# Peptides against a protein of PDB entry 5VZU: the designs that were tried, part 8

Target 1, 271 residues: chain A of PDB entry 5VZU
Amino acid sequence: GRTLEDIFHEHMQELILMKFIYTSQYDNCLTYRRIYLPPSRPDDLIKPGLFKGTYGSHGLEIVMLSFHGRRARGTKITGDPNIPAGQQTVEIDLRHRIQLPDLENQRNFNELSRIVLEVRERVRQEQQEGGHEAGEGRGRQGPRESQPSPAQPRAEAPSKGPDGTPGEDGGEPGDAVAAAEQPAQCGQGQPFVLPVGVSSRNEDYPRTCRMCFYGTGLIAGHGFTSPERTPGVFILFDEDRFGFVWLELKSFSLYSRVQATFRNADAPSPQ

## One batch from the design tools (peptide; made by RFdiffusion4, then SolubleMPNN)

Design b1_p8_7_s3 (from b1_p8_7, 5 letters changed)
Fold by OpenDDE base, seed 3:
Structure b1_p8_7_s3 (fold): chain B 271 residues (1-271), chain A 8 residues (1-8)
Amino acid sequence: as target 1 above (271 residues)
Amino acid sequence: EKGASLVA
């Protein structure tokens, strides 16, 4: 039978051959499209822009991170044999924070899986409820009976009456102690470790994170076959680094900001 | 196999 080494070697040869085919096909007419950097907003979780993915021996991946109200998106700037350029590789719901447990429990993949799947179920429920409210509002256009235009403008005028009595009653305003929402201290990052059995290309990921959010990632076979969205965790490490845990793939992707400044890359102001 | 990228 084929050994695991033979299968791995054949797979590596296939990936090298695919890379060679793709790189050799660039001798054809290339269509260039200008990519604009997303505008920064005050409420953006971090500055939007280009991030470099740390994906395996297969090449450099560039993802553009952008913010859309309470959603963030990672768009592939570079394509690969699974996911072409211009696809939304990740979608993040900034309304749905993932609370990581302590470091001991973070090592448990099943605990992370439980937390993510519970958030996925809440997101599904909210989408169903919001879909019902939008559906019921359209149904009751009952037939507008064309009631005829009755005409006349009758004028009647009159009268006066005056009186002014000023009743005092001094009801005491009950002190509603507004529980001061403690400002989310942009404080000391939580200790972070990948769960056991999550594949990382390297161990060189940040060991502290600021915030985590529920998200979905796009996966496909070669040639963008059978594309689907799978649950995951967006991990904000700092202003220049984020990660994504692909729950079903049991894999982790690290993204680091491209520090290069691009001239004339700002989006034209919406006129 | 499905992937998000060419993962080795």
Scores: peptide ipSAE 0.153, ipTM 0.830, DockQ to the pose 0.494
Fold by OpenDDE base, seed 1:
Structure b1_p8_7_s3 (fold): chain B 271 residues (1-271), chain A 8 residues (1-8)
Amino acid sequence: as target 1 above (271 residues)
Amino acid sequence: EKGASLVA
C-alpha cells in the first residue's frame, strides 16, 4: 500500500510540477505590482503587516493583515493552486468576539462549531436588518410632477382662546441595571487548545490566546474553482501571532509576523 | 476537494 509519506511525496511533486507549469507559462509576460504595507492606526488590534503562514503542503505563505474599522482582512501575497495572490483569504469581524470555553470543552469540535454557527446566524440577521433600512429610504423619489395650480385669495378669521393648567404626575425612574460588561482583563491570555480532529501542520502553536473573533475564510478547488467563504475563528495569540480555524476544513493555520524591515514599502501619502 | 491552501 502507499504510505502516508508516499502520498505526501506525490502531492509535493504535483505541487512542484504545478508551480513549474505556472512559472514557465508566464515567463514571457510577467506583470509586477508594487505591494505597499498598510498604514497602522491607533485603534488597530495589532500592528498591521506581513505574516508568514504555515499550513498545508505549500510550506510558507505570506499574508498581509490589515484593519478596516471593525473588520480585519488577511490578503494573500503569495498565491497557491487553490487561492491566487491578491485574494482575501480571511475576513474577521471584530464586532463578534468568540468566547472560548474551558480547555476541556475547547477539545470538543462540536461545541466550537455550535458557538461559531450561532455567531454566523447573528451576523446574517444583522446584515438582513441593515439591508432593509438602506433599501426603503431610496424608493420614494417618485417624480413630483409640479402642476402649477393657480392663485386664489381668501380670507380672515382671528380667535384667541387662553388657559389650561399644569398637571404634575411624577413617573418613577425604572432602574435599567446596565449589565456591566466586565472589562476583559487585558493581562493573562486564556489557555488555548485545538479541538480534537482539527488538523494542525505543527503542534508548536501558542497554548494561550488573547482574543478570538468570528471570521470567514476563502476556500476553492485548484485553479480557484467554485470559491466560497466558510465560517471560522480568528485567534489572536499575541502582537506577532494569530491563527485561523477553518471549521469546514477542520484545519488550523498559524501566522507569524515577518520580522524583516522593508525599505520604501510604505503606502504613498494620499495626495 | 476545496481548500484554503493545499492541505495535504
Scores: peptide ipSAE 0.161, ipTM 0.833, DockQ to the pose 0.636
Fold by OpenDDE base, seed 2:
Structure b1_p8_7_s3 (fold): chain B 271 residues (1-271), chain A 8 residues (1-8)
Amino acid sequence: as target 1 above (271 residues)
Amino acid sequence: EKGASLVA
């Protein structure tokens, strides 16, 4: 039988060969495109920008995180043999928070899978209900009742209505002390551990998470064959780090903010 | 095998 080392070596050779093929095939026509960073919005969960995937020995993977109302998106800036550059690697539904169990139950992959699949089913139901309301609204073209001819408006004369006196009702401005809703305490981070059997290339991931959300990740075979979206968990650790748990792959990807400042990386103002 | 990235 092949050893784990033989399998790893063969896989590494395949990955190096694929990387070489991609690099060599595109060498004749490299099109450089400027990447613009998304503008930061006050309501963004964290500052949008470039994040480095910790994909170990396979090199640097860059994902751009952006916010789109109640959705976040991870877009591949660097492609790989499975998913090309420009693809939306993750879609996060910021409406659907994942509540992680206690640290003991977080070690159970089946418990995390159950929680995520329940949220997936809710998202599916909401999409079906919203699809029905958009369909029924188009059907009632009621019969165009023949508009009766507009009767000519009689020019009735301007009656001089009289001098209404200014009542000075000095209504006191009731100081409605708008109870300043205390800014929702930046929730104390929850202890975090990966489930048993979830592969991580780096065991050095944050052991405390701020928030988790339902999301979907894009998976494909080599050469972007049979692409599909699979359920997962977006994990916000802090302002500069997030993770994604790929349930179908039983894998975890850690992303860390690229701290490099780029001159002129701002999106052009919409003209 | 399907992947999201080069998974070792």
Scores: peptide ipSAE 0.166, ipTM 0.834, DockQ to the pose 0.519
Fold by OpenDDE base, seed 4:
Structure b1_p8_7_s3 (fold): chain B 271 residues (1-271), chain A 8 residues (1-8)
Amino acid sequence: as target 1 above (271 residues)
Amino acid sequence: EKGASLVA
């Protein structure tokens, strides 16, 4: 049987070959694009910005986290053999919070999978219902052939009828207390552990998380072959760290904020 | 195999 050392050696050879292919391809034509940091908004779950994937010795992944109302997006700044730069590696639905069970049940991958797949089905139902309402509102405005109604003559402007008294119907404006959607309370941190059989490249992940959300991750073969979105869990640990659990890959990715200050990284004001 | 990064 292949030893763990043989598997590691083959994987290192593949990574070296891939690195060689990429460096050799980049030597021919590098297009440099300026990256602008997304502006921070008060309603952002955390400050948007650049995050580094903690993938150990096997690569540097840079992802830009941005917020778009009830959605968050991770955009690849660095490409890799599977997924090129500029792709949305993760899309997070901030409407669909994942409630993690107790620590004993968090170790069960099937329990996490069940919870996520139930949320996935709800998201699918909501998309179907919202698609029906948008579809029925396109009522058949059949082309009413505007038959040219004949020009009936301009009858004259009759006069100024008088001073109808203003009835002070003091209709109390019913305070529609817009239930201020309580800003998703930064809940007390809950104990966190990865399910058994979920691979983490670093066992040094935070053992407490603030919030979890349903999301989808982009996966592909080498050369961006057969790209698809798969269900996962976005895990907010703190202001500077988040994770993503890839259910189909049985893997966990940890991302840490890039602490570097970038001069002139703000998007130009829309003129 | 499908992956999300160089690493998966």
Scores: peptide ipSAE 0.152, ipTM 0.830, DockQ to the pose 0.453

Design b1_p8_7_s4 (from b1_p8_7, 3 letters changed)
Fold by OpenDDE base, seed 1:
Structure b1_p8_7_s4 (fold): chain B 271 residues (1-271), chain A 8 residues (1-8)
Amino acid sequence: as target 1 above (271 residues)
Amino acid sequence: SKGSSLVS
């Protein structure tokens, strides 16, 4: 029977061949686009920049991490046979923190799946509610028919009536127990382990994470066929490392900061 | 199969 290793080698050969065919076909018509590093903002979760991913059979991939208010984005700098360069491989909702359970329950894929799918449903509800408020405001510009109707004058009367008294009724303020948002202890990361049955290309992932967020990952067939967003978890390990758990794919991608300094890579100041 | 460059 074919070993898993044989299947990986055959697939790697196919990917190398595809890459060779694509490079050889486009050698005569390469469009170069300058890539700029995103500017850092004070409110950015970590410094934006280039990250190297080592996942799947494609080897080394480069992703640009950028922050856009309460959203983060991973943009592919390197394309692959499934997803071309410039696509948003991951979109992170920084409004929706994922609370990982204890280390024992983190091994349960169904528990992680439950947590992520509950957050996905909340995100969908919020999008539907916000879509209704924006929709109702535009509809009421009915045509102001300018009917000119006329002037009539009538006059009179003045009447004064009086005093009625100030009833005191002292309704007790119901104590709305503000659910104390436990201040996210920003200090020591929590223990982290991948769920059983989530594939990692490398077992050398950080075993401690700072925080997690709901996100979506882009998946496609070869040639960017039938692209779709799938639910996942963005895992911040530290300033230089993050991961993404692809829930439906049962896979984990580790991304590490590219430590290379680039001269003249800053975006030109908007004039 | 669909992937994010992840070959399953």
Scores: peptide ipSAE 0.154, ipTM 0.855, DockQ to the pose 0.626
Fold by OpenDDE base, seed 4:
Structure b1_p8_7_s4 (fold): chain B 271 residues (1-271), chain A 8 residues (1-8)
Amino acid sequence: as target 1 above (271 residues)
Amino acid sequence: SKGSSLVS
């Protein structure tokens, strides 16, 4: 039977071959695009900028993190055999926080999957409801032809009446034990561990996270075949590190800020 | 397989 090592070796050979094919094919057709760093905004979850992916066998992956109101986006600066450069590798919904369970239950992949899929269904419902309100509002501006039709005086009708009885029924107040939402202690990060069966390139990831959000990741076959958005978890560790858990892939991508200062990388002021 | 990158 193929060993795990045989499978890894074959996969690494395929990757090296693919890299060689891609580099050799692009030698004559390299389009250089200037990348501008997004301006920082006060409401940005962290400073936007370039992050290095420490995942996968493709080597150095660079993603631009940017904020767009209640959404964050990770845009691939480096392409790979599955997802080309310029694609939005991750889209984060900053409206939908993921509450991680305790450290013991964080090891359960099915629990994380449940939590994320419940949020996914809420996001889907909100999109359906918001689509309906936008549809109904356009129909009613029919032209009010102001026909002046006349004054008829219709009359008075009057009167009825009185009665009284105040039924007492004293329904007992059921003690709704308000599950005290422990205020997510914004200051001390929550202990963090990857679920069992989620692959990480290394075990050197932050063991404490600040907050998590629902997101979607872009996946495709080789050559960007059959691209789709899959559910995942954006994990903010600190100002310089975030992760993404790909539920369907059972994988974790760690991203660390590129500490290099770029001269003249600021976006030109919108004229 | 589909991926965001080839996960080894």
Scores: peptide ipSAE 0.154, ipTM 0.848, DockQ to the pose 0.605
Fold by OpenDDE base, seed 2:
Structure b1_p8_7_s4 (fold): chain B 271 residues (1-271), chain A 8 residues (1-8)
Amino acid sequence: as target 1 above (271 residues)
Amino acid sequence: SKGSSLVS
């Protein structure tokens, strides 16, 4: 029987070969496409931009993080043997926050799985309900018979009336001290640990996270065969780091901001 | 195996 080591070596050889095939194929048709950084918006969860994935046997992966209202997207800038460049490797629903349990219960993969699957079912229900409202609204354009508006002419009435006095009622401006509800300090990070059995290539991940959201990750076989979206958790650590937990894959991807300043990387202003 | 770039 093949040892686990033999299987790992064969798989690594296949991945290296696939990487070599992809790089060699791209070298023959190097279409350099300029990458534009998305403009930062005030309401963006963090500054959009390029992030490096320290995950995978494939080496350095680059993902563009961008914000689209209540959704965030990770778009692959580098392709791999499974997922080509330009694909949305992650899609994050910023409406559906994941509440992580305490640090002890975070080690339980089944608890995290339960929480995420409950959110997945809510997202699915909301999509079904929103699909029905869009369908019913088109049907009731019954032909409103254009009943002819009769031109009724009605008349002039003129009258003048007079003087009413300037009552000075000096209503005191009640200082409604609008207690500025201190914006709930959304800034206190919670302790974070990966569940037992979730594979991370880097054990040096942040042990505190700011917030988590429901998301879906794109998975495929080699050559982008049978692509599907799987449930996961987007973890915001800080302004420069986020993670994604792939539930079905039992894996964790850490992404760190590319600190390189690119001259002229700004998106052209929409004319 | 199906994966993102991670899954051996």
Scores: peptide ipSAE 0.126, ipTM 0.846, DockQ to the pose 0.577
Fold by OpenDDE base, seed 3:
Structure b1_p8_7_s4 (fold): chain B 271 residues (1-271), chain A 8 residues (1-8)
Amino acid sequence: as target 1 above (271 residues)
Amino acid sequence: SKGSSLVS
């Protein structure tokens, strides 16, 4: 059988060939784009910004994490042979929290797979229901040709009369106690371990996580061929570290905040 | 193979 080393060598040869093709095609034409950091919002799960990926053989991978209401996005700042720069490598649904089991059951890949696939099915159902409501609302604006019925000037009728009785009845307004959704307390971190058979480039990942969410990851063949979204788990470890479990790929990507201050990296004010 | 990066 092919060894992991043989597979690695074949992939490295293909990468070198692809790099050679790209470098030869672009004849030293390097395009530089300024990237702006997303503005931080009070409701952001963590500070948005640049994160370094510690996965794969491509070397330095940089992802921008940003928040968009109840969604988070990881955007590739560095491209690779599969996925070009500017693509949304991960999309996180902050509405769909993943509850990890105890450490013993966290080692079971099938249990994690079950939990993720159940959430995927809920997300699919919600998308179908929301699609139906948006479809039905547009159909009913048939052009009512409201013919201009002529303004008949109808008449005067009269004046009566004053009487003022002040009936008291003080109906108590029932206090609908709006159950204030308690702001999701940054719960005590829970013990974390990768499932058996999930590959990690480094065994040195955080062994405690704050919370997990359902997400999807973008995968493609070389040259961005046949791109698709696959189910996964976003794992928040701390303010500076998150992970993504690629369920179908049985892989884990660790992302660590780039500890750098950038001058003039703020988004331009909307004009 | 498909990947987000070369998953080794």
Scores: peptide ipSAE 0.143, ipTM 0.852, DockQ to the pose 0.594

Design b1_p8_8_s3 (from b1_p8_8, 3 letters changed)
Fold by OpenDDE base, seed 1:
Structure b1_p8_8_s3 (fold): chain B 271 residues (1-271), chain A 8 residues (1-8)
Amino acid sequence: as target 1 above (271 residues)
Amino acid sequence: SKGASLVS
Protein backbone atom coordinates (compact mmCIF):
# COMPACT_ATOMS: atom_id res chain seq x y z
CA GLY B 1 0.00 0.00 0.00
CA ARG B 2 1.18 3.57 -0.55
CA THR B 3 2.30 5.23 2.66
CA LEU B 4 0.98 8.65 3.68
CA GLU B 5 4.49 9.85 2.87
CA ASP B 6 4.27 8.40 -0.67
CA ILE B 7 0.91 10.15 -1.18
CA PHE B 8 2.39 13.42 0.09
CA HIS B 9 5.41 13.03 -2.19
CA GLU B 10 3.26 12.28 -5.24
CA HIS B 11 1.04 15.25 -4.41
CA MET B 12 4.07 17.53 -3.98
CA GLN B 13 5.42 16.35 -7.33
CA GLU B 14 2.05 17.09 -8.94
CA LEU B 15 2.07 20.58 -7.35
CA ILE B 16 5.61 21.29 -8.55
CA LEU B 17 4.71 20.05 -12.02
CA MET B 18 1.52 22.16 -12.11
CA LYS B 19 3.47 25.21 -10.93
CA PHE B 20 6.13 24.56 -13.57
CA ILE B 21 3.51 24.16 -16.33
CA TYR B 22 1.72 27.37 -15.28
CA THR B 23 4.93 29.41 -15.02
CA SER B 24 6.22 28.06 -18.34
CA GLN B 25 2.93 28.62 -20.22
CA TYR B 26 2.25 32.13 -18.91
CA ASP B 27 5.83 33.50 -18.97
CA ASN B 28 5.02 35.48 -22.14
CA CYS B 29 1.60 36.76 -20.91
CA LEU B 30 2.19 38.04 -17.37
CA THR B 31 -0.05 40.90 -16.25
CA TYR B 32 1.45 42.68 -13.27
CA ARG B 33 -1.03 44.35 -10.90
CA ARG B 34 0.05 46.68 -8.14
CA ILE B 35 -1.01 45.53 -4.68
CA TYR B 36 -1.68 48.22 -2.10
CA LEU B 37 -1.79 47.69 1.63
CA PRO B 38 -5.23 48.44 3.09
CA PRO B 39 -5.43 51.63 5.18
CA SER B 40 -5.59 51.08 8.93
CA ARG B 41 -8.68 52.27 10.81
CA PRO B 42 -8.96 52.91 14.58
CA ASP B 43 -11.72 50.28 14.91
CA ASP B 44 -9.73 47.53 13.15
CA LEU B 45 -9.42 44.42 15.32
CA ILE B 46 -5.67 44.32 14.51
CA LYS B 47 -3.51 46.22 12.02
CA PRO B 48 -4.46 45.10 8.48
CA GLY B 49 -1.72 43.82 6.18
CA LEU B 50 0.10 40.86 4.69
CA PHE B 51 0.15 37.52 6.48
CA LYS B 52 2.01 34.35 5.60
CA GLY B 53 -0.04 31.18 5.86
CA THR B 54 1.37 27.70 6.29
CA TYR B 55 -1.32 25.18 5.36
CA GLY B 56 -1.81 22.23 3.04
CA SER B 57 0.80 20.99 0.58
CA HIS B 58 1.45 24.44 -1.00
CA GLY B 59 3.91 25.48 1.69
CA LEU B 60 3.89 29.26 2.07
CA GLU B 61 0.89 31.35 1.01
CA ILE B 62 0.39 35.10 1.35
CA VAL B 63 -2.97 36.62 2.26
CA MET B 64 -4.02 40.23 2.78
CA LEU B 65 -6.11 40.77 5.90
CA SER B 66 -8.45 43.77 5.65
CA PHE B 67 -11.35 45.14 7.70
CA HIS B 68 -14.70 46.27 6.32
CA GLY B 69 -16.83 47.47 9.22
CA ARG B 70 -18.05 44.37 11.08
CA ARG B 71 -16.42 42.04 8.52
CA ALA B 72 -12.84 40.99 7.96
CA ARG B 73 -11.48 39.47 4.74
CA GLY B 74 -8.48 37.36 3.89
CA THR B 75 -7.65 37.88 0.20
CA LYS B 76 -5.20 35.53 -1.51
CA ILE B 77 -2.11 37.35 -2.78
CA THR B 78 -0.58 34.06 -3.85
CA GLY B 79 -2.82 31.75 -5.82
CA ASP B 80 -2.73 27.99 -5.62
CA PRO B 81 -4.00 25.21 -7.94
CA ASN B 82 -7.41 25.30 -6.21
CA ILE B 83 -7.97 29.01 -5.56
CA PRO B 84 -6.47 31.79 -7.71
CA ALA B 85 -4.94 35.00 -6.41
CA GLY B 86 -7.44 37.78 -5.68
CA GLN B 87 -10.06 35.44 -4.21
CA GLN B 88 -11.36 35.94 -0.68
CA THR B 89 -10.05 32.80 1.01
CA VAL B 90 -11.73 33.73 4.32
CA GLU B 91 -14.63 36.02 5.25
CA ILE B 92 -15.01 36.77 8.96
CA ASP B 93 -18.18 38.02 10.66
CA LEU B 94 -16.99 40.18 13.56
CA ARG B 95 -20.59 40.38 14.85
CA HIS B 96 -20.60 36.66 15.66
CA ARG B 97 -18.04 35.83 18.33
CA ILE B 98 -17.32 32.16 18.96
CA GLN B 99 -16.95 31.34 22.63
CA LEU B 100 -14.59 28.41 23.00
CA PRO B 101 -15.32 26.00 25.85
CA ASP B 102 -12.78 24.95 28.46
CA LEU B 103 -9.58 23.25 27.31
CA GLU B 104 -10.99 19.74 27.83
CA ASN B 105 -14.09 20.42 25.74
CA GLN B 106 -12.02 22.25 23.07
CA ARG B 107 -10.56 18.83 22.20
CA ASN B 108 -14.05 17.66 21.22
CA PHE B 109 -14.56 18.35 17.51
CA ASN B 110 -18.30 17.70 17.80
CA GLU B 111 -18.64 20.43 20.43
CA LEU B 112 -16.83 22.97 18.22
CA SER B 113 -18.93 21.80 15.26
CA ARG B 114 -22.15 22.31 17.27
CA ILE B 115 -21.14 25.85 18.34
CA VAL B 116 -20.15 26.88 14.80
CA LEU B 117 -23.25 25.39 13.15
CA GLU B 118 -25.55 27.15 15.66
CA VAL B 119 -23.87 30.47 14.77
CA ARG B 120 -24.15 29.66 11.04
CA GLU B 121 -27.89 29.14 11.46
CA ARG B 122 -28.28 32.50 13.30
CA VAL B 123 -26.34 34.24 10.49
CA ARG B 124 -28.67 32.67 7.90
CA GLN B 125 -31.79 33.76 9.81
CA GLU B 126 -30.49 37.34 10.15
CA GLN B 127 -29.78 37.42 6.39
CA GLN B 128 -33.32 36.23 5.58
CA GLU B 129 -34.98 38.76 7.91
CA GLY B 130 -32.83 41.66 6.63
CA GLY B 131 -33.59 40.62 3.04
CA HIS B 132 -37.35 40.83 3.67
CA GLU B 133 -37.25 44.37 5.11
CA ALA B 134 -35.24 45.65 2.12
CA GLY B 135 -37.57 43.90 -0.38
CA GLU B 136 -40.97 45.08 0.92
CA GLY B 137 -40.09 48.80 0.86
CA ARG B 138 -39.80 49.02 -2.97
CA GLY B 139 -42.94 47.14 -4.09
CA ARG B 140 -45.75 49.64 -3.36
CA GLN B 141 -45.84 51.69 -6.47
CA GLY B 142 -49.59 51.96 -5.92
CA PRO B 143 -51.69 52.36 -9.08
CA ARG B 144 -52.10 55.94 -10.34
CA GLU B 145 -55.70 56.45 -9.35
CA SER B 146 -57.60 58.54 -11.89
CA GLN B 147 -58.49 62.14 -11.02
CA PRO B 148 -62.12 62.16 -9.80
CA SER B 149 -64.22 65.30 -10.47
CA PRO B 150 -64.66 68.43 -8.32
CA ALA B 151 -67.88 67.83 -6.33
CA GLN B 152 -69.47 70.56 -4.20
CA PRO B 153 -69.31 72.13 -0.77
CA ARG B 154 -71.89 70.88 1.79
CA ALA B 155 -71.86 72.75 5.06
CA GLU B 156 -73.28 71.54 8.39
CA ALA B 157 -73.23 71.24 11.82
CA PRO B 158 -71.59 71.68 15.24
CA SER B 159 -72.41 69.30 18.09
CA LYS B 160 -71.01 69.46 21.58
CA GLY B 161 -70.42 66.75 24.03
CA PRO B 162 -68.11 67.05 27.02
CA ASP B 163 -66.89 65.17 29.95
CA GLY B 164 -65.46 61.90 30.95
CA THR B 165 -63.10 61.02 33.82
CA PRO B 166 -59.38 60.27 34.50
CA GLY B 167 -58.85 56.57 35.50
CA GLU B 168 -55.36 56.13 37.10
CA ASP B 169 -54.45 52.47 36.70
CA GLY B 170 -50.73 52.15 37.63
CA GLY B 171 -49.48 48.97 35.94
CA GLU B 172 -46.04 48.04 37.40
CA PRO B 173 -43.20 47.82 34.81
CA GLY B 174 -41.85 44.27 34.90
CA ASP B 175 -38.06 44.27 35.42
CA ALA B 176 -36.61 42.92 32.20
CA VAL B 177 -33.38 41.50 33.67
CA ALA B 178 -30.88 42.69 31.09
CA ALA B 179 -28.58 39.71 30.61
CA ALA B 180 -25.30 41.31 31.68
CA GLU B 181 -22.96 41.07 28.73
CA GLN B 182 -19.92 39.72 30.54
CA PRO B 183 -17.27 42.34 29.77
CA ALA B 184 -14.92 40.84 27.23
CA GLN B 185 -11.83 40.24 29.36
CA CYS B 186 -9.62 42.03 26.83
CA GLY B 187 -6.36 41.23 28.64
CA GLN B 188 -5.55 37.54 29.19
CA GLY B 189 -5.83 35.08 26.33
CA GLN B 190 -7.77 31.90 26.99
CA PRO B 191 -6.05 28.50 26.69
CA PHE B 192 -6.33 27.14 23.15
CA VAL B 193 -5.97 23.67 21.66
CA LEU B 194 -7.09 22.20 18.36
CA PRO B 195 -9.85 19.59 18.49
CA VAL B 196 -8.81 15.97 18.09
CA GLY B 197 -8.84 15.07 14.40
CA VAL B 198 -8.19 18.63 13.15
CA SER B 199 -4.99 18.51 11.12
CA SER B 200 -2.34 21.18 11.60
CA ARG B 201 0.71 21.30 9.36
CA ASN B 202 2.74 22.51 12.32
CA GLU B 203 2.16 21.59 15.94
CA ASP B 204 3.78 24.96 16.74
CA TYR B 205 0.63 27.08 17.03
CA PRO B 206 -0.13 29.50 19.89
CA ARG B 207 -1.67 27.74 22.91
CA THR B 208 -3.59 30.87 23.94
CA CYS B 209 -6.07 32.96 21.93
CA ARG B 210 -7.62 36.40 22.47
CA MET B 211 -10.95 35.84 20.73
CA CYS B 212 -12.67 33.83 18.03
CA PHE B 213 -15.25 34.72 15.38
CA TYR B 214 -17.49 32.89 12.98
CA GLY B 215 -16.31 32.91 9.38
CA THR B 216 -16.49 31.18 6.04
CA GLY B 217 -13.63 29.80 4.00
CA LEU B 218 -13.51 29.32 0.24
CA ILE B 219 -12.83 25.79 -1.00
CA ALA B 220 -12.55 24.51 -4.56
CA GLY B 221 -11.19 21.67 -6.69
CA HIS B 222 -8.18 22.07 -8.95
CA GLY B 223 -8.61 24.89 -11.46
CA PHE B 224 -11.13 26.64 -9.17
CA THR B 225 -13.77 24.01 -9.91
CA SER B 226 -17.05 24.03 -7.94
CA PRO B 227 -16.06 26.82 -5.49
CA GLU B 228 -18.07 26.97 -2.27
CA ARG B 229 -17.96 28.63 1.16
CA THR B 230 -17.64 26.38 4.18
CA PRO B 231 -18.09 27.30 7.87
CA GLY B 232 -15.08 27.92 10.05
CA VAL B 233 -13.58 29.71 13.02
CA PHE B 234 -11.28 32.71 12.87
CA ILE B 235 -8.96 32.61 15.88
CA LEU B 236 -7.12 35.77 16.88
CA PHE B 237 -3.98 34.80 18.78
CA ASP B 238 -2.27 38.20 18.93
CA GLU B 239 -1.55 41.36 16.88
CA ASP B 240 0.60 39.36 14.43
CA ARG B 241 -1.03 35.90 14.38
CA PHE B 242 -4.40 34.45 13.53
CA GLY B 243 -5.71 31.04 12.58
CA PHE B 244 -8.62 29.60 10.67
CA VAL B 245 -10.28 26.27 11.47
CA TRP B 246 -11.85 24.78 8.36
CA LEU B 247 -14.67 22.84 9.98
CA GLU B 248 -15.65 20.59 7.05
CA LEU B 249 -12.03 19.98 6.05
CA LYS B 250 -10.99 19.33 9.68
CA SER B 251 -7.94 21.50 8.99
CA PHE B 252 -6.22 24.44 10.66
CA SER B 253 -4.34 27.24 8.91
CA LEU B 254 -1.93 29.46 10.84
CA TYR B 255 -1.21 32.96 9.53
CA SER B 256 1.67 35.15 10.74
CA ARG B 257 2.27 38.81 9.87
CA VAL B 258 4.84 39.55 7.21
CA GLN B 259 7.33 41.76 9.08
CA ALA B 260 8.78 43.28 5.90
CA THR B 261 8.30 47.03 5.47
CA PHE B 262 7.18 48.06 2.00
CA ARG B 263 7.97 51.52 0.67
CA ASN B 264 5.21 53.17 -1.37
CA ALA B 265 2.77 50.30 -0.73
CA ASP B 266 0.03 52.55 0.68
CA ALA B 267 -2.99 53.07 -1.53
CA PRO B 268 -2.99 56.49 -3.18
CA SER B 269 -5.46 58.77 -1.43
CA PRO B 270 -8.65 58.90 -3.50
CA GLN B 271 -8.40 62.28 -5.19
CA SER A 1 -11.21 16.57 -3.35
CA LYS A 2 -12.00 20.22 -2.60
CA GLY A 3 -9.57 22.24 -0.53
CA ALA A 4 -8.86 25.77 0.67
CA SER A 5 -5.50 24.96 -0.70
CA LEU A 6 -4.39 21.51 -1.77
CA VAL A 7 -5.05 19.84 1.50
CA SER A 8 -3.25 16.55 1.08
Scores: peptide ipSAE 0.150, ipTM 0.842, DockQ to the pose 0.633
Fold by OpenDDE base, seed 5:
Structure b1_p8_8_s3 (fold): chain B 271 residues (1-271), chain A 8 residues (1-8)
Amino acid sequence: as target 1 above (271 residues)
Amino acid sequence: SKGASLVS
């Protein structure tokens, strides 16, 4: 039988060949576009910018992290044989925090899978409910033909003022269960470990995380074949590092901030 | 196989 090592070597050779073919095909038609860094906002979870991914056999990938209200987005700056440049490699829902269990239970892949899939189902339900309310409201503006109502005359003002006593209907104050906004405990970092059977290219990942969120990642075959979004976990380690657990792929990607200073990389002021 | 980048 082929070993996992044989499969890995065959795959690596195919990738080198694909990279060579693609680079050779693009040699005659390279379009360069200037990339601007996204502006930082006070409410951004971390400073937006360029992050270096060190995952997979392709070596180095560059992703732009940006914030869009209650969503974060990772956009590929470098393409690979599976996912072209400009695609959203990750989309993060900052409304749906993932609570990691204790360090012992974090080793259980099935526990992480359960937690993520429960959040995925809630996100689907919320999308269905919000889609129904938006759909019903638009249907009933039939064109009211503005028939010109004729100017009927100003008939007079009869005065009668009957003294209707206000009934004191003592409406009980319904207990507004104040949904306790659990204060965003910018708490002490939680101990972090990858589940057993999740592949990491390096064992050198942060062993403490600040917070986790539900997200989806884009996967495809070679040549961007059959692209789909799969569930995952965005893990914020610190201001300069985040991870993504690809649940279906049982893999982890680590992203580190590009520390290079770019002259004039700020977006031009909107004219 | 599908990958996000090439997952082995």
Scores: peptide ipSAE 0.164, ipTM 0.843, DockQ to the pose 0.573; fails the geometry check
Fold by OpenDDE base, seed 4:
Structure b1_p8_8_s3 (fold): chain B 271 residues (1-271), chain A 8 residues (1-8)
Amino acid sequence: as target 1 above (271 residues)
Amino acid sequence: SKGASLVS
């Protein structure tokens, strides 16, 4: 039978060949685009910038993390055979925090999948509701011709009436046990482990995370065929490290900040 | 197979 090494080797050969074909197609028309680092804002979850990812067979990938209000984006700086450079490899919804269970239950992939899919359905509902409000608002600007409707004056008064009685019915206050939302311990990192069956290229991932959010990752076939967004979990470890769990792929990508300082890489101020 | 990056 083919070994995992044989499969990996054949796959690496295919990737090298694809990369060669793509690079050779551009031999005479290399367009260079300057990349600017996103400006940091005080409300950014962490400092935006370049992160290196090591996942899948491609080895080193560079992504740019940026913040856009209630969303974060990972933009590919390096392309691969599936997803070209400039695509949003991950999009994170900072409105939808993922609560990880205890370490025992974190090992259960089905539990993580349930939690994420429940959040996915909430996000879909919010998108449907917001789509209806935007649709109804445009319809009502029919030109109200201001016909001056006249002042008619009507009318009267009347009077009635009195009594009815004080029925006491003492409905017991059902103790709505407010499930005390345990204050998400914002300050202490939660113990973190990957679910069983989630592949990671590096077993040396942080075993403590600060917070997690719902997100979507971009997946495609070779040559960017049939691109789609799949559900996942953004995991903030620290100021310099985050991960993404790809649920459908059962894979984990670790991203670490590029510590290199770039001179003159700051985005030009919006004029 | 689809991938974000080919997960072998």
Scores: peptide ipSAE 0.153, ipTM 0.837, DockQ to the pose 0.664
Fold by OpenDDE base, seed 2:
Structure b1_p8_8_s3 (fold): chain B 271 residues (1-271), chain A 8 residues (1-8)
Amino acid sequence: as target 1 above (271 residues)
Amino acid sequence: SKGASLVS
């Protein structure tokens, strides 16, 4: 039988070969496309832009993070043997926050899986309910016959009069105690650890997270075969770092902001 | 194997 080592070597050779084929194909591509950075919006969870991932055997991956109202998107800038460039590698639902348990229970993969799958079922229910409301609203344009209700000429009733007593009630200006808006305590980061059995290529991930959200990740076989979306967790660490936990793959991807400034990379103003 | 970018 093939050893686990033989399988691993064959798989690595295939991945190296696929990487070489893709790299060579892109290097031979004389068609350059400019990448524009999305404009920052005040309501964006963090500044949108380019992030680098060091997950997987492929080495450096680049994704564009962008915000679309209550959704965030990670779009592949670099392709790989599984997912080509331009594909949406992650889709994040900013409506569906994931509450991580305490640090001890975060080590339990089954607990994280339970929490995420419960949120997934809520998202599916909301999608089904919203689909029904959009369907029923089109049916009831029955032709309401505009019966011409006759213009009844209802009468001029009269002008009565005058008296103007100016009651001076000097309402004391109640001291509007400006309820000191307690500065929204920029939510203290929660201690974070990966579940046992979740593969991370980098053990040097942030041990504190700001927020987590439900999301879906795109997975495929080599050559983008049988693509599907799988459940996962988007983890916001800070302004420059986020992660994605792929539940079905039992893997973690860390993304760090590309700090390089690009001249003329701003999105053209919407005309 | 399926992956996002991952060696399974």
Scores: peptide ipSAE 0.143, ipTM 0.835, DockQ to the pose 0.594

